Peptides against a protein of PDB entry 3T6J. Designs and how they scored, part 98

Target 1, 375 residues: chain A of PDB entry 3T6J
Amino acid sequence: PIVESYIGFIESYRDPFGSRGEFEGFVAVVNKAMSAKFERLVASAEQLLKELPWPPTFEKDKFLTPDFTSLDVLTFAGSGIPAGINIPNYDDLRQTEGFKNVSLGNVLAVAYATQREKLTFLEEDDKDLYILWKGPSFDVQVGLHELLGHGSGKLFVQDEKGAFNFDQETVINPETGEQIQSWYRSGETWDSKFSTIASSYEECRAESVGLYLCLHPQVLEIFGFEGADAEDVIYVNWLNMVRAGLLALEFYTPEAFNWRQAHMQARFVILRVLLEAGEGLVTITPTTGSDGRPDARVRLDRSKIRSVGKPALERFLRRLQVLKSTGDVAGGRALYEGYATVTDAPPECFLTLRDTVLLRKESRKLIVQPNTRLE
Target 2, 372 residues: chain A of PDB entry 3T6J as posed
Amino acid sequence: PIVESYIGFIESYRDPFGSRGEFEGFVAVVNKAMSAKFERLVASAEQLLKELPWPPTFEKDKFLTPDFTSLDVLTFAGSGIPAGINIPNYDDLRQTEGFKNVSLGNVLAVAYREKLTFLEEDDKDLYILWKGPSFDVQVGLHALLGHGSGKLFVQDEKGAFNFDQETVINPETGEQIQSWYRSGETWDSKFSTIASSYEECRAESVGLYLCLHPQVLEIFGFEGADAEDVIYVNWLNMVRAGLLALEFYTPEAFNWRQAHMQARFVILRVLLEAGEGLVTITPTTGSDGRPDARVRLDRSKIRSVGKPALERFLRRLQVLKSTGDVAGGRALYEGYATVTDAPPECFLTLRDTVLLRKESRKLIVQPNTRLE

## One batch from the design tools (peptide; made by RFdiffusion4, then SolubleMPNN)

Design b2_p14_5_s4 (from b2_p14_5, 7 letters changed)
Fold by OpenDDE base, seed 5:
Structure b2_p14_5_s4 (fold): chain B 375 residues (1-375), chain A 14 residues (1-14)
Amino acid sequence: as target 1 above (375 residues)
Amino acid sequence: GGIAGEVYPVVRAP
C-alpha cells in the first residue's frame, strides 16, 4: 500500500485568532479508487472555478494544479480528526505556491453509520434517502469544499514595492459597481486581518462553494452520479447542510456569545442564509418526540433548491468572496457576525431550538484505530 | 484547514 503521513503545526482552529498551528500527525493509506475520482475533479478544476459566482478578476490569475488524494486513516494524533484537508492554511501561499487536498475516506464512512431510529431532526420520508446518500453526497461536498472552496478566490494585494496584483483602473467590485477601494497591504494576511472570524468565515465560504457547485452536472458526473441519483445526491447534500446548521447550535455558548467550532458556526450561517431566502425552502418545526419531550424537524423543499436556494447562496457566496478579496474586514465582520448571531427571536427561536438540540444530542463517537493486515 | 465530519451513527467494521 501507498502510505502517506502528515506531521507538524498545521491546523489553527484552536487559536482564537486563527494564526497559531496546533501540532498534529497522522498516518494513512491511499485509497486508489476514491483518489481516481478526485483526480478527475482536479482535471476539471480550472473549468469549474469559472462557474463560481465572481468575476475572473476575483479568481486566481494562474491555476496551480493541486494534489488530491483519498486516504484511509490508520492513526491520527490531534484534537480532532477532519473529513478533508486543504493545506497550507495560508491563502497567500495557496495562491502563489499551490496547495494539497486530501479526503479522509474512512472518517467519512464512520460518519455515515447512523441508525435510522436514532436519526434526529429529519422528516420520516427523508430518513431513508438521507441514509442512502449521506455518504456519497458528503464525498462530493468534501471534494468541492477542499479543492474548489479553499482552493478558490484571489486576494487583492499591494506588495512592499507598492505594486498591485490587479488593475486598479479596470477591476470592478461586482457588489458596488465601483473600483476596488481596499486590499491587503504588505505583511497583511487573511488571518491577520479577519482574525477571530477568519477560520469560520473561510469554512463558510468553502461549504457554500460545495453546495453551489454540487448543482453542476459535471461535478455529479465526475463522482459517477447521473439522472435521479444525481438529484438525490444534491438534495441530500443540501439537506445535510441545513440539518448541520441546526445541529451546530450545540457548539454555541450563549453566556459567552461565542462559537466553539468553526465549521459548525459556518453551517449555522448557511442555514440562516437559506432560511432568509424564504419561500418555503427551509422549514424548522418544533415538535414533540415520542418521549413527550421537545423535538424538531428540518424540511428542505427539493423543488426550491435551484429556484430559491441557489440564487440566495450565489449572492451570499459572492459577497463573502468580494469582502475576502478586498480585505474589507468591517464589511465581512458585519455580514458574517450578523448571520452567526444566535438569539431567541421568532419565528426560529434559535436559543430555544438549541435546548432541543442539546436534549437530542447523540453520544460522542470514538474513532478507534483499525487493525491492518497484508493479504 | 480540515472539514469537520458530521455526527453519524457508529458503523462497526466487519
Scores: peptide ipSAE 0.100, ipTM 0.684, DockQ to the pose 0.277; fails the geometry check
Fold by OpenDDE base, seed 1:
Structure b2_p14_5_s4 (fold): chain B 375 residues (1-375), chain A 14 residues (1-14)
Amino acid sequence: as target 1 above (375 residues)
Amino acid sequence: GGIAGEVYPVVRAP
């Protein structure tokens, strides 16, 4: 078997300022079959990057072919096991040296082990479809999130000698129509500038890339989905995201007005974006469960994903990228914190929904990591 | 960075 491992101060999600890494490590075995799909995605990455909703001037100057592998984790030491990883976490290194992506396949498998009767917040008609395609759709999402999410976009930088990595005279901000007016100075990083919102903001960008690009037929084809299956994968991926946005409320602390998990905050933001799009795309309906206690249902109109959802997400995703590239902290914070705000304002009444989410909270899943042997 | 599951932490080691 092919074995991969890493160890060190890698992920900074536990740092409120997104700077200090938690010491973690893993040992894993390569899943060759699933890795082949991700390799095909890598082969199309340069082309797919061009499908993202920002000018080439906001994308990496030179494409660097990354690695992508699906891994079955044997041992993981850390506070939590992710579904996927993109490393290194340094934008400069990603842009100049490259990066590696991994999908933790058996972690995903455990995450999917939910019984139908325990599946919350979905319409009955969606449950079987969701159960069937959650795994495959999440594979797609992980691949896109890591490779084309975290692996995309350019930071505008002025180096210590005063040189720019972009043409100040010709590059135009697509949101303002003006020349670039802000950038990262020498020594400034994404985390140092955006600080408390940096991690969640970046996760939101990556998740949005996943939703946006999963609509592309070539992506679905790479993962082996065509026709009705491809459409179902798309639907379930989007449905999973909007459901996750509701579930995210568990990780909001009203008393402190803060979020405790960057990815879940990101998913809530996406939910808010898609709700704002209106047109019946997403509906959250409070209900009463069979136990007589509060419940809720999330509905996603499949027919409106491309017509309503995609344009809304496109605009939002472009704004995220432009603000990130230009180091516009004020604009970025205003945008992101606006969508990340949780109130009890109608019609959604998110604080009330949070009570429902907490009431319906599932027990945390524990992974029993396997042993393996050669025969 | 990394992507979390549906709910983080979705999977936790014993």
Scores: peptide ipSAE 0.119, ipTM 0.705, DockQ to the pose 0.374; fails the geometry check
Fold by OpenDDE base, seed 2:
Structure b2_p14_5_s4 (fold): chain B 375 residues (1-375), chain A 14 residues (1-14)
Amino acid sequence: as target 1 above (375 residues)
Amino acid sequence: GGIAGEVYPVVRAP
């Protein structure tokens, strides 16, 4: 078998300032069969990057073909085991040296094991479809999130010699219609500049890329979905995201006005964006469970994903990228923290919904590290 | 690196 490993101070999610890495490591075996799907995605990556909702001037100047491998984890040391990884975390290195993507296949397999009776916050009519397609749709989301989410976009930089990596005279900010007025100076990085919101903001961008690009027929074809199956995968992927946005409230601490998990905060932000789009796209309805305690239902109108959801997400995703590229911390913080705010204001009453989420909280999933056998 | 999906506690098999 092909063995891969990494070790070191890699992920900075536990650092409030997004700078200091947590010590982690893993040893894994390559899953050749699953890796083949991601290789096809890599082969289309350069073309798919052009489908993202920003001008080419806000994308990387040169496409660097990354690796993408599915791994079965044998051992993992760290605070938690992810479903997917994109490294390095440094945007400058991503632009100049490239990056690597991995999907932790056996971690995903554990995530797919859901009992219908314990599945919370979904309509009964959606449960079977959700169970059927959660796994496949999540594979799509992870692939897009890592490869085209974290792997996309350009930072505008002025180097130590005063040279720009963009043409100041011709590049136009698509949000303002004006020339570029801000950029990263020498020594400034994404994490150093955006600090407390950097990790969650980037995860939100990556998740949004996944939702946006999963609508593209070429993406579904790469993963082997056509016709009605492709539409079901799209629906379940979007449904899973809006449900995750509700579940995210578990990781909000009202007393401290802070989030304890970057990905969950990101998913809540996306939920807020899609709720703001209106027109019946997303509906959260408080209910009473069979036990007589508070419950809730999330509804996503399938017919409005393309007509209402996509345009809303497009505008939001473009703003995220433009603010990131230009190093506009004030604008980025205002945008992101605005959507990340949790209040009890009607009609959503998110603080009340949080109580419901906590009441319906599932047991934390555990992964037992496997052994290998020679057959 | 960036991570996607759910994060799970890792338990070593005895």
Scores: peptide ipSAE 0.110, ipTM 0.729, DockQ to the pose 0.698
Fold by OpenDDE base, seed 3:
Structure b2_p14_5_s4 (fold): chain B 375 residues (1-375), chain A 14 residues (1-14)
Amino acid sequence: as target 1 above (375 residues)
Amino acid sequence: GGIAGEVYPVVRAP
């Protein structure tokens, strides 16, 4: 078997300032069959990057072909097991040297194991479709999230010698129509500038890239979906995201006004963006369960994904990228914290919904780490 | 340093 591993201080999610890494390690075996799909995605990555809603001046100057491998994890030591990984976690290295992506395939398989009768917050008509396509749609989302989410965008930098990595006279901020007025100075990083919101903000950008690009026919084709199947995969991917945004409320602490999980905060932000789009795209309806206790239903109008959802997400995603590229912490914080705010204001009443989410909380997913042998 | 949050989690945080 082909074995991959890493070990060290890798991820900084547990550091409130996003700087100090948690000690982590894994050992995994390459899944050749699943890796083939991601290889096709890599082959189209340079073209797909051009579909992202920012000017080429806000994208990396030169495309560096990354590796993308599907792995079956044998052992994982850390606070949480991810579905996918993009490394290294250094913007300068990603920009100049490249990066590697992995999908933990057997971890994804566990995530797909949901019993219909225990599936919360979905309409009955969506449950079977959700169960059928959650796995495949999540494969698409992970691939896009890692490769084209974390793997996209440029940081504007002035180096220690005063040189810029962009033309100050010609590059225009698409949001303001003006020249670039802020950038990263020598010694400044994404984490050092955006600090407490850096991790969640970046995850939100990556998730948004996934939703945005999964609408592209070429992406679905790469993963082997065509016709009605492709449309169902898109629908379930978006449905899963808006549902996740509701589930995310579990990880909000009202008394401290803070979030305890970066990815879940990101998913809540996306839900808020799509709710703001209006026009019946997303509806969250409080209900009463069969047990007589509070429940809720999330509805996504399939016919509004492209007409309403995509434009809203496009505008939001562009703003995220522009603020990231320019190191505009004030603007970035205002935007992101605005969408990440949880109140009980009508019509959503998110704090009330949080009580419902907690009431309907599912058991934590567990992975029993396997052994392997040659036969 | 660099960029934090490069994983896509499956397991929910405690």
Scores: peptide ipSAE 0.032, ipTM 0.653, DockQ to the pose 0.148; fails the geometry check

Design b2_p14_6_s1 (from b2_p14_6, 9 letters changed)
Fold by OpenDDE base, seed 2:
Structure b2_p14_6_s1 (fold): chain B 375 residues (1-375), chain A 14 residues (1-14)
Amino acid sequence: as target 1 above (375 residues)
Amino acid sequence: GGGPTGVVSLDDLR
């Protein structure tokens, strides 16, 4: 078997300022069969990057073919085991040297263990479809999130010699219609500038890329889905995201006005964006469970994903990227923290919904160290 | 330091 490992101070999720890495390491075995699917995605990456909702001037100047492998984890040391990894975490290195993507396949497989009777916050009519396609939709989302999410976009930089990596005279900010007015100076990085919101903001961008690009027929074809199956995968992927946005409330601490998990905050933000789109796209309805206690249902109108959801996400995702590229911390913070705010304002009453989420909280999933054998 | 690039934690699989 092909064995891969990494070890070091890698992820900064536990640093409030997003700068200090936590010690992490894994040992894993390459899953050749699953890796082949991701290689097809890599082969289409350069073309798919052009489908993202920002001008080419806001994308990387040169496409660098990344590596993408599926790994079965044997051991993982860290505060949490991810389902996907993109490294390095430095945007400058991603732009100049490239990056590697990893899917932790046996971690993702946990998604296939969902029990219908324990599945919360979905309509009964959606549960079977959700269970059927949750796993496959996760493969799509993780692949897009890592490869085309974290692997996309350009930072505008002025180097120590005063040279720009973009043409100041010709590049136009698509949000303002004006020339670029801000950028990263020498020594400034994404994490150093955006600090407390950098982690969650980037995860939100990557998740949004996944949702946006999963609508593209070529993406679904790469993963082997066509016709009705492709539409079901899209629906379940979007449904999972809006459900995750509700579940995310578990990780909000009202007393401290803070989030305890970057990905969950990101998913809540996406939920807020899609709710703001209106037109019946997403509906969260408080209900009463069979036990007589509060419950809730999330509904997504699949017929409105392309007509209502996609345009809303397009606008939001473009704003995220433009603010990131230009190093506009004030604008980025205003946008992101605005959507990340949790109040009890009608109609959603998110603080009340949070109580419902906590009441219906599922046990945390665990992964145990697997064994290997020769057959 | 490196930024976050992990897509999903076990909490995300609920």
Scores: peptide ipSAE 0.090, ipTM 0.739, DockQ to the pose 0.684
Fold by OpenDDE base, seed 3:
Structure b2_p14_6_s1 (fold): chain B 375 residues (1-375), chain A 14 residues (1-14)
Amino acid sequence: as target 1 above (375 residues)
Amino acid sequence: GGGPTGVVSLDDLR
């Protein structure tokens, strides 16, 4: 088998400032079959990047073909095991040198272990569909998240010599209609500027890219889904995201007004965006469980994903990218923290919902190191 | 240094 590994100070999620990496290491085996799907996605990446809701001037000047591999993890040493990885974690290097993507396939396979009777916060009619397509939808989402999420967008930079990597006279900010008024100076990075929100903000952008692009027929085709199956995968992917946004409340600490998990914060933000879209797209209904205790149901109107959800996500995703590209920390923080704020304001009453989420909290899934053998 | 990294936690699989 083909073995891949890495070791070192890689991920900065445990650093409040997003700068210092945690020491991690893994050993994994290449899953050739699943890797082939991601290779097809890579082959379409340049075209799919053009589908993202920002001008080409906000995208990479030159497409650099990345590697994408599905890995079955044998051992992982770290505080948390990811489902996907995009490296290096430096936007400048991603932009100029390229990047590598990996999907941890056997981590994603844990999603297949969902038991119907334990599945929380879904309508009864959605449970079977959710169980059936959760795994496949995760494959799609992770692929898009890594390759076209983390792998997309341009940072506007002025180098040490004062030269810009964009034409100041011709590039227009699509949100303001004006010339670019801010950029990254020499020595400034995404993390250094956006600091405490950098990781979660980027995860939110990447997740949003996944939701947005999974609507594209070519994406579903690459993963082997057609017709009704493709539509079900889309539905479950979006449904999973809005459910995850509710589940995310577990990771909010009201007393400290902070989030303890960057991806969960990102998913809550997306939920807020889709709720704001209105028109019955997403509904969270407090209920009473069979045990007489508080419960809740998340409903996503399938028929409104494209008509209501996509436009809302498009606008939001564009704003995320524009603010990122221009290094507009004030605007970016205002936008992101606005959606990341958790209050008990009606109609959602998120703090109350958080109590329900905690009450219905599922047991944490554990990954145990497997054995592998040559047959 | 750090950057936004694509770590999907096990918490994401709940």
Scores: peptide ipSAE 0.112, ipTM 0.764, DockQ to the pose 0.700; fails the geometry check
Fold by OpenDDE base, seed 5:
Structure b2_p14_6_s1 (fold): chain B 375 residues (1-375), chain A 14 residues (1-14)
Amino acid sequence: as target 1 above (375 residues)
Amino acid sequence: GGGPTGVVSLDDLR
């Protein structure tokens, strides 16, 4: 078998300022079959990047072909095991040196262990479909999230010599229609500028890229989905995201007005964006469970994903990217914190919903080291 | 230190 490993100070999620890496390491075996799918995705990456909702001037000048491998994890040492990884986590290095993507395949397989009777917050008519396609949709989402999410976008930079990596006279901000008015100075990084929101903001961007691009037939074809199956994968991927946005409330601490998990905060933000889109795309309905206690149901209208959801996400995702590219921390913080705010305001009453989420909380799954054998 | 934002969380799998 092909063995891969990494070790070091890699992920900064536990740093309140998003800068200092936590010590982490893993040993894994390459899954050749699944890696082949990701290689096809890599082969299409340059073209798919053009489908993202920002001008080419806001995308990398030169496409650097990354590695993308599916890994079966044998051991993982760290505070949390991911489903996918994109490294390095420095945007400047991603732009100049490239990056590597991995999918932790046997971690993703945990999605297949969902029990129908324990599945919360879904309509009964969605549960079987959700269970069937949760795993496959995760493969798609993780691939897009890592490769085309974290792997996309350009930072506008002025170097130590005063030179720009963009044409100040010709590049136009698509949100304002004006020339670029802000950028990263020498020594400034994504994390140093966006600080406390940097991790969650970037995860939100990456997740949004996944949702947006999973609508593309070529993506689904790469993963082996066509026809009705492809549409079901799309639906379940979007449904999972809006459900995750509700579940995310577990990780909000009202007393401290803070989020304890960057990805969950990101998913809540996406939920808010899709709720704001209106038109019956997403509905969260408080209910009473069979036990007589509070419950809730999330409904996603699949017929409105492309007509309502995609445009809303497109606009939001473009704003995220433009603000990131230009280093506009004030604008970025205003946008992101606005959607990340949790109140009890009608109609959603998110703080009340949080109580319901906590009441219906499922135990976190335990990841156990697998057995290996020689054959 | 290490990087900021390169993973998908396991929390999605609950």
Scores: peptide ipSAE 0.105, ipTM 0.757, DockQ to the pose 0.714; fails the geometry check
Fold by OpenDDE base, seed 4:
Structure b2_p14_6_s1 (fold): chain B 375 residues (1-375), chain A 14 residues (1-14)
Amino acid sequence: as target 1 above (375 residues)
Amino acid sequence: GGGPTGVVSLDDLR
């Protein structure tokens, strides 16, 4: 088998300032069959990047074909095991030197083990569909999230010699209609500038890319879905995201006004964006469970994903990228923290919903180190 | 600093 590994101070999720990496490492075996699937996505990456809702001037100047490998993890040492990885974590290196993507296939396989009787916050009519397509939709989401989420966008930089990596006279900010007014100076990074919101903000951008691009027929085709199956995968992917946004409330600490998990915060933000879109796209309804205790149901109107959801996500995602590219920390923080704010304001009453989420919380999954053998 | 990694963590798989 082909063995892949990495080790070092890599991820900064546990640093409140998003700067210091946590020591982690893994040893994994390459899954050749699944890797081939992601290679099809890589082959379309250059074209799919053009489908993102920002001008080419906000995208990488030169497309660098990344590596994408599916891995079966034997050992993962760290505070959290991801479903996918995009490295290096430095945007400047990503845009100038390239990057590598990995999908942790056996981690993703946990999604296939979803039990209907334990599935919370969904309508009964959605449960079977959700169970059927959760795994496949995760494959789509992870691939897009890593390759075209983390792997997309350009940072505007002025180097140590004063040279810009963009034309100051011709590049226009699509949100303002004006010339670019801010950028990264020499020595400034995404994490150093955006600090406390950097990790979650970037995860939100990547998740949003996944939702946005999964609507593209070519993406579903790459993953082998057509017709009704493709539509079901799209629906379940979006449904999973809005459900995750509700589940995310577990990771909010009201007393400290902080989030304890960057991905969950990101998913809550996306939920807020989609709720703000209105028009019955997303509905969260408090209910009473069979046990007589509080419960809730999330409903996503699949017929409104493209008409209501996509435009809302497009606008939001463009704003995320523009603010990231220009190093506009003030604007980025205002936008992101606005959506990340948790209150008990009607109609959602998120703090009350949080109590329901906590009440219905399932036990934490345990991932046990697998074994493998050579036949 | 270190940035993004994954879509799903262990906490996400509940």
Scores: peptide ipSAE 0.108, ipTM 0.756, DockQ to the pose 0.590; fails the geometry check

